# Designs tried in a protein design run: peptides against a protein of PDB entry 6B4E. Part 191

Target 1, 295 residues: chain A of PDB entry 6B4E
Amino acid sequence: TNFDKISKMFWHYKDKIAQIKQDIVLPIKKADVNVRNLLSRHKRKINPKFGQLTNSNQQLFKIQNELTQLINDTKGDSLAYHWILNFIAKAVVHQAETEVRVKPESALPLGKLTLYLLVQFPELQELFMARLVKKCPFVIGFTCEIDTEKGRQNMGWKRNNENKWEDNTSYDERMGGILSLFAIITRLQLPQEFITTTSHPFPIALSWHILARICNTPLNLITNTHFVILGSWWDAAAVQFLQAYGNQASKLLILIGEELTSRMAEKKYVGAARLRILLEAWQNNNMESFPEMSP

## One batch from the design tools (peptide; made by RFdiffusion4, then SolubleMPNN)

Design b2_p30_1_s1
Fold by OpenDDE base, seed 1:
Structure b2_p30_1_s1 (fold): chain B 295 residues (1-295), chain A 30 residues (1-30)
Amino acid sequence: as target 1 above (295 residues)
Amino acid sequence: MEELLKEKEEKEKEELEKIKKDIEELEKKF
């Protein structure tokens, strides 16, 4: 694992967030009143669509079509188009932080919608990845110390209006929710209409990078959150990961589930105990995946 | 179509070789 490369990638996305604010979010406030009114109307129509997702493919296709039309209506103005995509990127990550964290299986319809939009609108990819890395650096296998305020901010910790840090459970759940969504996206097949024309924007190899980079992380930087997000990843993608990489996947799952948990046993992390249970379930041929969506 | 399929297959082979090396390095660490 090249930690310099990971750090460069982390800072690239941090800089991209600053750039998005400067080049997209701030300029739109000075845009023509008609453009601002259009975007306000579109924002109001788009925002509820993510909460309208169910375990139904028919409902998914309906929402995909509605969002596609609403996004296409903005293409006549490049700034408006990029603004609406950045809004969508933020909304998807927010859905992962709020709903997926409490209902991980809801990542499947959300992930299918997101993957469709990422392929249909390629400019969404960088906006979405920047938002993911800002909120959950674990999606690229980045870890830093959290003993400082800056370290906690870099790792996506939030402060409330009273300047208090969120509790550990809330942080763990949010990170788990975001990582579940990302894991789902990495293990999904491209929609049939795109298989012959495009490459997957966030392929299963990115799941490999998450696991391998965490295994290579210095043990003094490993926290309960690392095991929580590994457990969230496991529920979301372990079955498909084994299908993709076979014996090599099995070796890596043993390294995270057995070896990494054993090295950290003195810490008695609850997330590590859960990951061991998931490993044992797999060893007993009882590995579960999220239920498939209905027609 | 055929060129894109070949490119995908080559990328998958290259990824698999990187994966093998990553595992070998990790096995030495643990």
Scores: peptide ipSAE 0.368, ipTM 0.867, DockQ to the pose 0.849
Fold by OpenDDE base, seed 4:
Structure b2_p30_1_s1 (fold): chain B 295 residues (1-295), chain A 30 residues (1-30)
Amino acid sequence: as target 1 above (295 residues)
Amino acid sequence: MEELLKEKEEKEKEELEKIKKDIEELEKKF
């Protein structure tokens, strides 16, 4: 693992967030009234769509089509198009922070929707990844110290209006929700209509990078959150990861589930205990995946 | 179509070789 490369990626996406604010978000506030009205209408139509997802493929396809139309309506203005995609990127990540954190299986329909949009609208990919890395650097296997204010901010910790940090449980759950979504996206197959024309934008190899980079992280930087997000990843993608990489996947799952947890045993992390339970379940041939969506 | 499938297969093979090397390095660490 090249930590300098990971750091460069992290800062690239931080810079991208700053650029998005300067080049997309702020300019739209001063844009033509017709453009602002269009985007306001579209925002109001788009926002509830993520909450309308169910475990139904029919409902998913309906929402995909509705969102596709709404996004296409903005293509006549490049700034409006990029603004609506950035709004979607934010909304998807927000849905992971709020819904997926409490109902992990909701990552499946959300991930399918997101993957479809990422392929249908390639410009969403950088906007989405930048938002993910800002909110949950674990998606690229980035870790830094959290003993400083800047370190906590870099790792996606929030402060409330009283400048108080969020509690550890809230942070862990949010990171778990975001990572569950990302894990799902990495293990999903492309929609049938894209298999022959497009490459997967966030393939299963990105799950490999998360796990391998966490295993390579200095032990003094490993926290309960690392184990929580590994557990969230496991529930979301471990079955498909084993299918993709076979024996190499097994080795990596043992490294995170047994070796990394053992080396951190003195910390008595609750997330590590859960990850051991998941490892043991796998060893007993009881590895579970999220239920498939209905037709 | 066939060219894209071949390109996908080649990329997948390249990624698998990187994965093998990553595992070998990780196994040495633990």
Scores: peptide ipSAE 0.364, ipTM 0.866, DockQ to the pose 0.836
Fold by OpenDDE base, seed 3:
Structure b2_p30_1_s1 (fold): chain B 295 residues (1-295), chain A 30 residues (1-30)
Amino acid sequence: as target 1 above (295 residues)
Amino acid sequence: MEELLKEKEEKEKEELEKIKKDIEELEKKF
């Protein structure tokens, strides 16, 4: 694992967030009134769509079509188009932070929708990844110390209006929710209409990078959150990961589930205990995946 | 179409070789 490369990638996306603010979010406030009105209407129509997802593929396809139309309506103005995509990127991540954290299986329809949009609108990819890395650096396997304010901010910790940090449980759950979504995206197949024309924008290799980079992280930087997000990843993608990489996947799952948890045993992390249970379930041929979506 | 499929297969082979090397390095750490 090249930590310098990971750090450079992390800062690239941090800079991208600043750029998005400067080049997209701020300029639109001075845009033509018709453009601002269009975007305000579209924002109101788009925002509820993510909460309308169910375990139905039929409902998913309906929402995909509705969102596609709404996004296409903005293509006449490049700034408006990028603004709506940035809004979508934020909304998807917010849905992971709020809904997926409490209902992990909801990551599947959300992930399918997101993957469709990422392929249909390639400009969403950088906007989405920048938002993911800002909120959950674990998606690229980045870790830093959290003993400083800057370290906590870099790792996606939130402060309330009183400058109080969120509690550990809230942070862990949010990180788990975001990572579940990302894990799902990485293990999904491209929609049939794109298989012959497009490569997967966030392939299963990115799940490999998450696990491998966490395994390579200095032990003094490993927290309960690392194990929580590994458990969230496991539920979301372990079955498909084993299918993709076979014996190499098995080795990596043993490294995270057995070796990494053993090295951290003195910390008595609840997330580590859960990850051991998941490992044991797999060893007993009882590895579960999220249920497939209905027609 | 055939060229894209071939390119995908070549990329998958290259990725698999990187994965094999990465796991060998990880196994040495533990």
Scores: peptide ipSAE 0.363, ipTM 0.862, DockQ to the pose 0.825
Fold by OpenDDE base, seed 2:
Structure b2_p30_1_s1 (fold): chain B 295 residues (1-295), chain A 30 residues (1-30)
Amino acid sequence: as target 1 above (295 residues)
Amino acid sequence: MEELLKEKEEKEKEELEKIKKDIEELEKKF
């Protein structure tokens, strides 16, 4: 694992967030009133769509078509187009922080929708990845110390309006929700219409990088959150990960589930205990995946 | 179509070789 490369990636996306604010978000506030009114209407139509997802592929395809039309309506103005994509990137991550956090299996329809949009609108990819890394650096396997305010901010910790940090449980669950969504995206196949024309924007190899980078993280930086997000990843992607990489996947799952948890046993992390249960279920040929979507 | 599929297969092979090396390095740590 090249930690310098990971750090460079992390800071690249932090800079990208600042750039998005300067080049997209602030300029649109000064745009023509008709453009601002268009985007306000589109924002109001788009935002509910993520909450309208169900375990139905029919409902998914309906929402995909509705969102595609709404996004295409903005293509006549490059700034408006990029603004609406940045709004979507923020909304998807927010849905992971709220809905996927409490219902992990909801990551599957949300991930399918997100993957479709990432392929249909390639400019969304950089906007989405920047938002993911800002909110959950674990998606690129980045870890730093959290003993400082800057370290906590870098790791995506939030403060409330009273400048109080979120509690550990809220942070862990929120990181788990975001990582579940990302894990799902990495393990999904491209929609049939794109397989022959497009490469997968966030392939299963990115799941490998998450696990391998966490295994290589200095043990003094490993927290309960690392095990929580590994458990969230496991529920979302472990079955498909084993299908993709076979024996090499098995070795890496043993390293995270057995070896890493054993090295941290003195900490008595609740997330580590859950990851052990997931490992044992797999060893007993009882590895579960999220239920497939209905027609 | 055919060229893109071939490029995908080549990238997947290259990634698998990186994966093998990553595992070998990790096995030395534990």
Scores: peptide ipSAE 0.367, ipTM 0.869, DockQ to the pose 0.867

Design b2_p30_1_s2
Fold by OpenDDE base, seed 3:
Structure b2_p30_1_s2 (fold): chain B 295 residues (1-295), chain A 30 residues (1-30)
Amino acid sequence: as target 1 above (295 residues)
Amino acid sequence: SAALEAKRAEERAKELEKIEKEIEELLKKY
């Protein structure tokens, strides 16, 4: 693992967030009143759609079509189009931080919707990845120290209005929710309408990179959060990961589930204990995945 | 298209090679 390359990638996306603010978010405030009104109406229609997802494919397709129409209505103005995509990127990540955090299986319909939008609107890809990396650097296997204020900020820790850091449990769960969504996206097949014309924007190889980079991370930087997000990834993608990479996948699952947890045993991390349970379930031929969506 | 599938196959092959090298490096550390 080349950590310099990972760091460069991390800062690339941090810079992208700054660029988005400068070139998209701020300029729209000076845009024509008709454009601002259009975007305000569309924002109000788009935002509730993510919470309307269920385990129904019928409901998913309905929402996909509605969002597609709403986004297409903005294509006549490049700034408006990019603004609405950036809004969607933020909304999807927010849904992962809130809903997926408490109901991990909700990552499946959210991931399917997100993947559809990422393929249908390619300009969403960089906007979405930048938002993911800002909120949850674990999605690219980036880790830094959290002993400094800047380190905590880089790792996506939040402060409240009183400038107090969020508690460890809240941070862990929030990171788990975001990582679950990303893991689902990486293991989903492209929709049938795109499979012959488009490559997967965030393929299963990105899941490999997450796991491998965490295994190569200096042990002094490994925290309970690392094990929590590995457990979240496992629930979301382990079955499909094994299908994709076979024996190589098995080796890596053993490395995270057995070797990494053993190396950190003295810390008695709750996340590590859960990951051990997941490993044992797999060893007993009882690996579970999220249920498939209904028609 | 056939061209797209060929490209995907090539990309997959390159990724598998990278995966193999990376797993070998990891196994040396554990």
Scores: peptide ipSAE 0.065, ipTM 0.687, DockQ to the pose 0.813
Fold by OpenDDE base, seed 4:
Order: sequence, then C-alpha cells, then structure tokens
Structure b2_p30_1_s2 (fold): chain B 295 residues (1-295), chain A 30 residues (1-30)
Amino acid sequence: as target 1 above (295 residues)
Amino acid sequence: SAALEAKRAEERAKELEKIEKEIEELLKKY
C-alpha cells in the first residue's frame, strides 16, 4: 500500500470540496432570481425522495424516474445542473449518516438509487466521492491520528455548537452508515440498461482497497472505528466480495477478522469483538447478506 | 457483444492479478 498516494487522493478530494464551494455553491447565490427559484423548488421536491425508499424495486424505479426528470430539467444551465448534483451528493451522504446508521439494510435501496444516478449523470461521480471522503475518509482507506484537532477534523469528526466533539458511539455509527452505503454501491451490478455500454464507476475492487489499506495501516492508528466500519462493510458486501474474488477474498477476510483483531486484542474494542462474531458465523457457514428487494 | 465480454474478462483478469500480488504482500506482514 502506497500511503503517500492515498494521502494525495485524500487532499485532492478536500480541495475538490473547496472548489465546489467556490465554483458552484457561491456563484448560484448571485445567479438570476428565476434560476434560484427553480433550484429551490427542485430541492424541495428532491429531498423527500431519499426517505421514500423502501425494500421495493417498483418504488425504487418510480423514484429513479422522478429524480431523473427533475435533474434533466436543470441541464439547460450548467451551473444549475452541477448545483443540483452537488445537492444530491450531500443528501445521499446525509441519508447514510441518519437512516443507514440505524437500519443498515436500508443501504441497499439507497445504494441502488445512487448507483443509477452516478451512471445516468457522470458529473455526480466526482461530487459524490469528494463528499464521501470528506465525511468518511475510510472509503479510500485513509487514516490519520486523531490526537490533534486537525486529525479529528480530517477523519470527519463533528463538533457541536459548544465546540465539543461528538461522542465515540455517534461517530462510529455515522462512519458505519456511510461505509455501508459505499460498500453496497461497490458490490451492486449495473442496471440492465447500462451493463453493455458503461463501466461500473465504483467497482468491487474499491472494497478490496479499503480492506487491504486498513490491514496495512500502522497498528497505533487503528481504533474501534476501524473495526466498526469493517463490520458494517462485512454485513453489506462480504458475500458478494467472496463471490467476486474467491480464495483471495477469503484470505483477506481472515486477515481482517482473525489477524487484525488478534493483534489489537489488548484494546478490547467492541467493534473487534463484533467482527470476530461475523468471522465465526462465516466459518460455521452462516454468513448472511441483506435480503434482496421485492419486485 | 462477444467483443465487449472478452474485453471485460481481460480487464477482470488483470485486476485479479494485481489483487493477488497485493494479498501476497499483505500475507508477508502477518
């Protein structure tokens, strides 16, 4: 693992967030009143759609079509188009932070919707990845120390209005929710309409990179959060990961489930204990996946 | 098309080769 390359990638996306603010968010505030009103109306229509997802493919297709139409209505103005995509990127990540953290299986319909939008609107890919890396650097296997204020900020820790850091449980659950969504996206197949014409924007290889990079992370930087997000990834993608890479996948699952947890045993991390339970379930041929969506 | 499937298979094979090398390196550390 080349950690310098990962660091460069991390900072690239941090710079992209700053660029988005300067080139998309701020300029739209000075745009024509009609454009601002259009975007305000679209924002109000789009935002509820993510909460309307169910375990139904029919409902998913309905929402996909509605969002596609709403986004297409903005294509006549490049700035408006990019603004609405950036809004969607933020809304999807927010849904992962709030809903997926408490109901991990909700990542499946959200991930299917997101993957569809990423393929249908390629300009969303960079906007979405930048938002993911800002909120949850674990999606690219980036880790830094959290003993400093800057380190905590880089790892996506939030402060409240009293400048107090969020509690560890809230941070762990929030990171788990975001990573569950990303893991689902990486293991999903492209929709049938795109499978012959388009490559997957965030393929299963990105899950490999997450696991491998965590395994190569210096042990002094490994925290309970690392094990929590590995457990979230496992629930979301382990079955499909094994199907994709076979014996090589098995070796990597043993590395995270057995070797990494054993090396960190002295810390008695709750997340590590859960990951061992998942490993044991797999060894007993009881590995579970999220249920498939209904027709 | 058969050509597209062949290209995808080749890309996957190259990816798997890279992954195999990365795993071998990881296994040396543990």
Scores: peptide ipSAE 0.060, ipTM 0.680, DockQ to the pose 0.730; fails the geometry check
Fold by OpenDDE base, seed 2:
Structure b2_p30_1_s2 (fold): chain B 295 residues (1-295), chain A 30 residues (1-30)
Amino acid sequence: as target 1 above (295 residues)
Amino acid sequence: SAALEAKRAEERAKELEKIEKEIEELLKKY
């Protein structure tokens, strides 16, 4: 693992967030009133769509089509188009922080929708990754110390209006929700209409990178959150990961489930205990995956 | 397309080779 490269990636996306604010978000406030009104209407129509997802492919396709039309309506103005994509990126991550956090299996329809949009609108990819890395650096396997304010900020910790940090449980659950979404995206196949013409924008190899980078992270930087997000990843993608990489996947699952948890046993992390349960279930040939969506 | 499929197969092979090497290095730490 090249940690310098990971750090460069992390800061690249942090800079991208600043750029998005400067080049997209702020300029639109000064845009023509008709453009602002259009975007306000579209925002109101788009925002509920993510909460309308169910375990139904039929409902998914409906929402995909509706969002596609709404986004296409903005393509005549480049700034408006990028603004609406950035809004979508934020909304998807927010849905992961809220809904997926409490209902992990909801990551599947959300991930399918997101992957479709990422392929249909390639400009969404950088906007989405920047938002993911800002909110959950674990998606690229980045870890830093959290004993400083800056370190906590870099790792996506939130402060309330009173400048108090969120509680550990809230942070863990949010990170788990975001990572579940990302894990799902990495293990999904492209929609049939794209599979022969387009490469997967966030392939299963990115899941491998997450696991490998966490295994290479200095042990003094490993927290309960690392195990929580590994558990979230496991529920979301372990089955498909094993299918993709076979014996090499098994080795890496043993590394995170047995070796890493054993190295950290003295900490008695709740997340680590959960990960061991998942490992044991796998060892007993009872690895579970999220149920497939209905037609 | 056939060309895209061939490219994907090649990329997959390279990816697996890389993964094998990196996992071997990880295993040495434990």
Scores: peptide ipSAE 0.074, ipTM 0.690, DockQ to the pose 0.881; fails the geometry check
Fold by OpenDDE base, seed 5:
Structure b2_p30_1_s2 (fold): chain B 295 residues (1-295), chain A 30 residues (1-30)
Amino acid sequence: as target 1 above (295 residues)
Amino acid sequence: SAALEAKRAEERAKELEKIEKEIEELLKKY
């Protein structure tokens, strides 16, 4: 694992966030009133759509079509188009932080929707990744120390209005929710309409990178959160990961489930204990995945 | 198309080879 490369990638996305603010968010405030009104209306229509997702493919397709239409309505103005995509990127990540956090299986419909949008609107990809990395650096296997304010900020820790850091449990759950979404996206097949024309924007190889990079992370930087997000990843993607990489996947699952947890045993991390349970379930031929969506 | 599928298969094979090498290096650590 080349950690310098990962760091460069991390900071690339941090710069992208700053660029988005400068080139998309701020300029739209000075745009024509008609454009601002259009975007305000579209924002109000788009925002509730993510909460309308269910475990129904029919509902998913409805929402996909509605969002596609709303986004297409903005394409006449490049700035408006990028603004609405950035809004969507933020909204999707927010949904992962709130809904997927408490209901991990909700990552499946959200992930399907997100993957569809990422393929349908390629400009969403960089906007989405930048938002993901800002909120959950684990999606690219980035880790830094959290003993400093800057370190915590880099790792996506939030402060409340009183400038108090969020609780460890809240942070762990949010990271787990975001990582669950990303894991789902990596293991999903492209929608049928895109299979022959488009490559997967966030393929299963990105799951490989997450796991491998965490395994190679200096042990002094490994926290309970690492194990929590590995557990979230496991629930979301382990079955499909094994299908994709076979014996090589098995080796890596053993590394995270057995070796990494054993190396950190003295810390008695709750997340590590859960990951061991998941490993044991797999060893007993009881590996589970999220239920498939209904028609 | 058959050509696209073949290309994807080749890319997958290359990816797997890379993964194998990375696994081998990782296994030396543990």
Scores: peptide ipSAE 0.061, ipTM 0.682, DockQ to the pose 0.838

Design b2_p30_1_s3
Fold by OpenDDE base, seed 5:
Structure b2_p30_1_s3 (fold): chain B 295 residues (1-295), chain A 30 residues (1-30)
Amino acid sequence: as target 1 above (295 residues)
Amino acid sequence: SSALKEKQEKEREEQLKKIKEEIEKLLKKF
């Protein structure tokens, strides 16, 4: 693991967020009134769609089609198009922070929708990844110290309106929700219409990077959150990860589940205890995945 | 296409090689 490379990636996406604000978000405020009105209408139509997802593929396909049409309506104006994609990127991550946080299995329909959109609209990929890294640096295996305000901000900690940091549980759950979504995306197959024409934009190899980078992270930087997000990843992707990498996947799962947890045992992290339970379930041939979606 | 499949397979093989190397390093760490 090259930590300098990871840091460069982290800051690249932080800079991308600033660039998005400068080149997309702010300029649209000065755009033609008709464009602004179009985007306002589309925003209102798009926003509820993420909450309308169910464990139904039929409903998923409906939402995919509706969103596709709404996005396509903006393609005549490059700024409008990029603005709507950035809005979608933010909305998807927000859905992970709120819904997936409390219902991890909801990552599956959300992940399927997101993957479809990422392939259908390639310009969404950088916008989405930038938003993910800003909110949850764990998606690229980035970790820094959180003893400083800047460190906490870099790791995606939020402050409330009173400038108070969120509680540890809230942070852990939000990170778990976002990572669950990303993990799902990495383990999903491309939609059937794209399998023969397109490479997966966020393949299962990115899950490998998360796990390996966490295993290589200095132990003094490892927190309960690391184990929480590993547990969230496990629920979301462990089965498919084993299918993808076989014996090498098994070795890495043992490293995170047994070795990393053992090294951190003195901390008595609740997330680590849960991860050990997941490891034990696997060792007993009882590894579970999220239920498949209905037709 | 066949070309895409071949490219994807080659990329997968290269990834697996890197994965094996990374695992070996990680196993030495623990």
Scores: peptide ipSAE 0.339, ipTM 0.842, DockQ to the pose 0.886
Fold by OpenDDE base, seed 1:
Structure b2_p30_1_s3 (fold): chain B 295 residues (1-295), chain A 30 residues (1-30)
Amino acid sequence: as target 1 above (295 residues)
Amino acid sequence: SSALKEKQEKEREEQLKKIKEEIEKLLKKF
C-alpha cells in the first residue's frame, strides 16, 4: 500500500468537487432560461426514481429506461448533460446515506441501476467517484485523524445547522450505507448488453484495495467506523470476493476479521465485535449474501 | 470480442500476482 498515492487520489477528487462546482453547477445558473427550465423538469422526474427501486428486475429495467431517456434529452447541450449527471451522482449517494443506511439489502437494486448508468454514460464515472470520495473516503481506503475540524471534514463528517457534529452512530451508519453501495457495484457483473464491449468501471479489485489499505492503516488511526464499514462491505460483497480471488481472498478476510480485530481488542469497538461474528459465521460455512432480485 | 476477453484474462492474472505479493507483506505485518 502506497499512502502517498492514496492521498494524491483523495485530493484529486476533492479538487474535482471544486471543479464541478465551478464548471458545471455555477455556470448553469447563468444558462438560458429554456435550459434551466428543462433541467428543473428533469430533476423533478429523476429524483423520485431512486426511491422507486424494489427487489424487482422488472421495475429496475423500467427505471433504467426512463432515466436513459431523460438523460439523453440533455445530450444536445454539454453543460446540461454534465449537470444532470452530477445531479444523478449526488442523488445516488444521498440514497445510500438514507435508504441503504437503514436497509442494506437495498444497495443491490441501487447498485445495479448505478452500474448500468455508469456504463451507459461514461462521463458519470468521475462525477460519481468524486462524490463518493467526498462523502466516504473509505471507498478508496483513505484515512486521516479526526481530532481536528479539518480531519473530520476530510473524513466526511457532517455538521448540522447549529454547527454541531453528527453523533458517532449516525456517522458510522452513513459510512456503512455508502460503502455498501460501492461494494455492491464492485461485485456486480456488467449487464449482458455491455459484457463483450466494455470493461467494468469499478471492478472487484477496488474491494481488494479497500481491505488491504485498511489493514495497512496505522493502528492509531483505526476507529469503530473502520470495522463498521468492513462489516457493511462483508454483507455486500464477501461471497463474490471469495469467488473472485479464492485462497487469497480467504487470507485477507482472516486478516480483517481475526488479526485486525485482535490488534484493536483493547478499544472494545462494537463494529469489531460484529465483524468477528461475521468471521465465525463464515468459518461455520454460514456466510450470507443479500437476497437476489426477483424477475 | 475475443480480443477483449484475452486482455481481461491477462489483466486478471497480473492482478492475482500482485495480490499474492501484497498478502505476503500483510501477513508479515501481523
Scores: peptide ipSAE 0.334, ipTM 0.839, DockQ to the pose 0.890
Fold by OpenDDE base, seed 3:
Structure b2_p30_1_s3 (fold): chain B 295 residues (1-295), chain A 30 residues (1-30)
Amino acid sequence: as target 1 above (295 residues)
Amino acid sequence: SSALKEKQEKEREEQLKKIKEEIEKLLKKF
């Protein structure tokens, strides 16, 4: 693991967030009234779609088609198009922070929708990744110290209106929700219409990077959150990860589930205890995945 | 296309090589 490379990637996406604000978000406030009205109407139509997802593929396809039409309506104006995509990127991550946080299996329909949009609208990829890294640096295996205000901000900690940090449980759950979504995206197959023409934008190799980078993280920087997000990743992607990399996947799962948890045993992290239970279930041939969606 | 599939396969093979090397280093750490 090259930590310099990871840091450069982290700061690249931080810079991208600043660029998005400057080049997309702020200019729209000064755009023509017709453009602003169009975007306001589209925002109102798009926003509820993510909450309308169910375990139904029919419902998923309906929402995909509706969103595709709404996004295509903005292509005549490049700024409007990028603004809508940035809005979608934010909305998807917000859905992960709220719904997936409390119902991890909801990551599957959300991930399928997101992957479809990422392929259909390639400009969404950089906008989405920048938003993910800002909110949950674990998606690229970035870790820094959290004993400083800047460190906590870099790791995606939020302050409330009273400038108090969120509690540890809330942070852990939010990070778990976001990482579950990302893990699902990495393990999904492309929609059938794209398999022969397009490469996967966030392939299963990115899951490998998350796990390997965490294993290489200095032990003094490992927290309960690391184990929580590893558990969330496991539920979301472990089965498909094993299918993709076979024996090498098995070795890495043992490293995170057994070796990393053992080295941190003195900390008695609840996330680590859960990860050990997941490891034991796998060893007993009882590894579970999220249920498939209905027709 | 056949060309895309071939490119993807070569990329996967290269990734697997790097993965093996990384696992070997990790196993020495633990």
Scores: peptide ipSAE 0.333, ipTM 0.840, DockQ to the pose 0.875
Fold by OpenDDE base, seed 4:
Structure b2_p30_1_s3 (fold): chain B 295 residues (1-295), chain A 30 residues (1-30)
Amino acid sequence: as target 1 above (295 residues)
Amino acid sequence: SSALKEKQEKEREEQLKKIKEEIEKLLKKF
């Protein structure tokens, strides 16, 4: 693991967020009234779609088609197009923070939708990743200290209007929700229509990087959140990860589930205890995945 | 296309090599 590379990647996406604000979000406020009205209408139509997802592929395809049309309507204006994609990126991450955190299996339809959009609209990829890294740096295996305000901010901690930090449980759940979504995306196959024409934008190798980078993280920086997100990742992707990398995957799962948890045993992290349960279930040939979607 | 498949296979092989190297380093750490 090259920590300098990870840090550079982290700051690249932080800079991208600043750029998005400067080049997309702020300019649109001064754009032509017709453009602003178009985007306002589209925003209102798009936003509910993520909550309309179910375990039905038919419903998924319907929503994919509806979103595709709405996005295509903006392509005549580059600024409008990028604005709507940035809005979608934010909305998807928000759905992970709110719905996936409480219902992890909802990451599957959301992930399928997101992957479709990422392939159909390549400009969404950087916008989405920037939003993910801002909200949950764990998606790229970035970790820093959280003993400072800046450290907490970098790790995606929120403050309320009274400048009070969110509680640990809320943070852990949000990080788990976001990581579940990302994990799902990495383990999904491309939609059939794209398999022969494009490469996967966020392949299973990115899951490998998350796990390996966490294993290489200095132990003094490992928190309960690391184990929570590893557990969330496990539920979302462990089965497919084993299918992809076989014996090498097994070794890495043992490292996170047994070795990392053992080294941190003195901390008595609840997330670590859960991860051990998941490891034991796997060792007993009882590894579960999210249920497949209906036709 | 055949070219895309070949590229994807090459990328996969390169990834597998890196994965093996990384796991060996991790196993030495632990």
Scores: peptide ipSAE 0.334, ipTM 0.839, DockQ to the pose 0.869

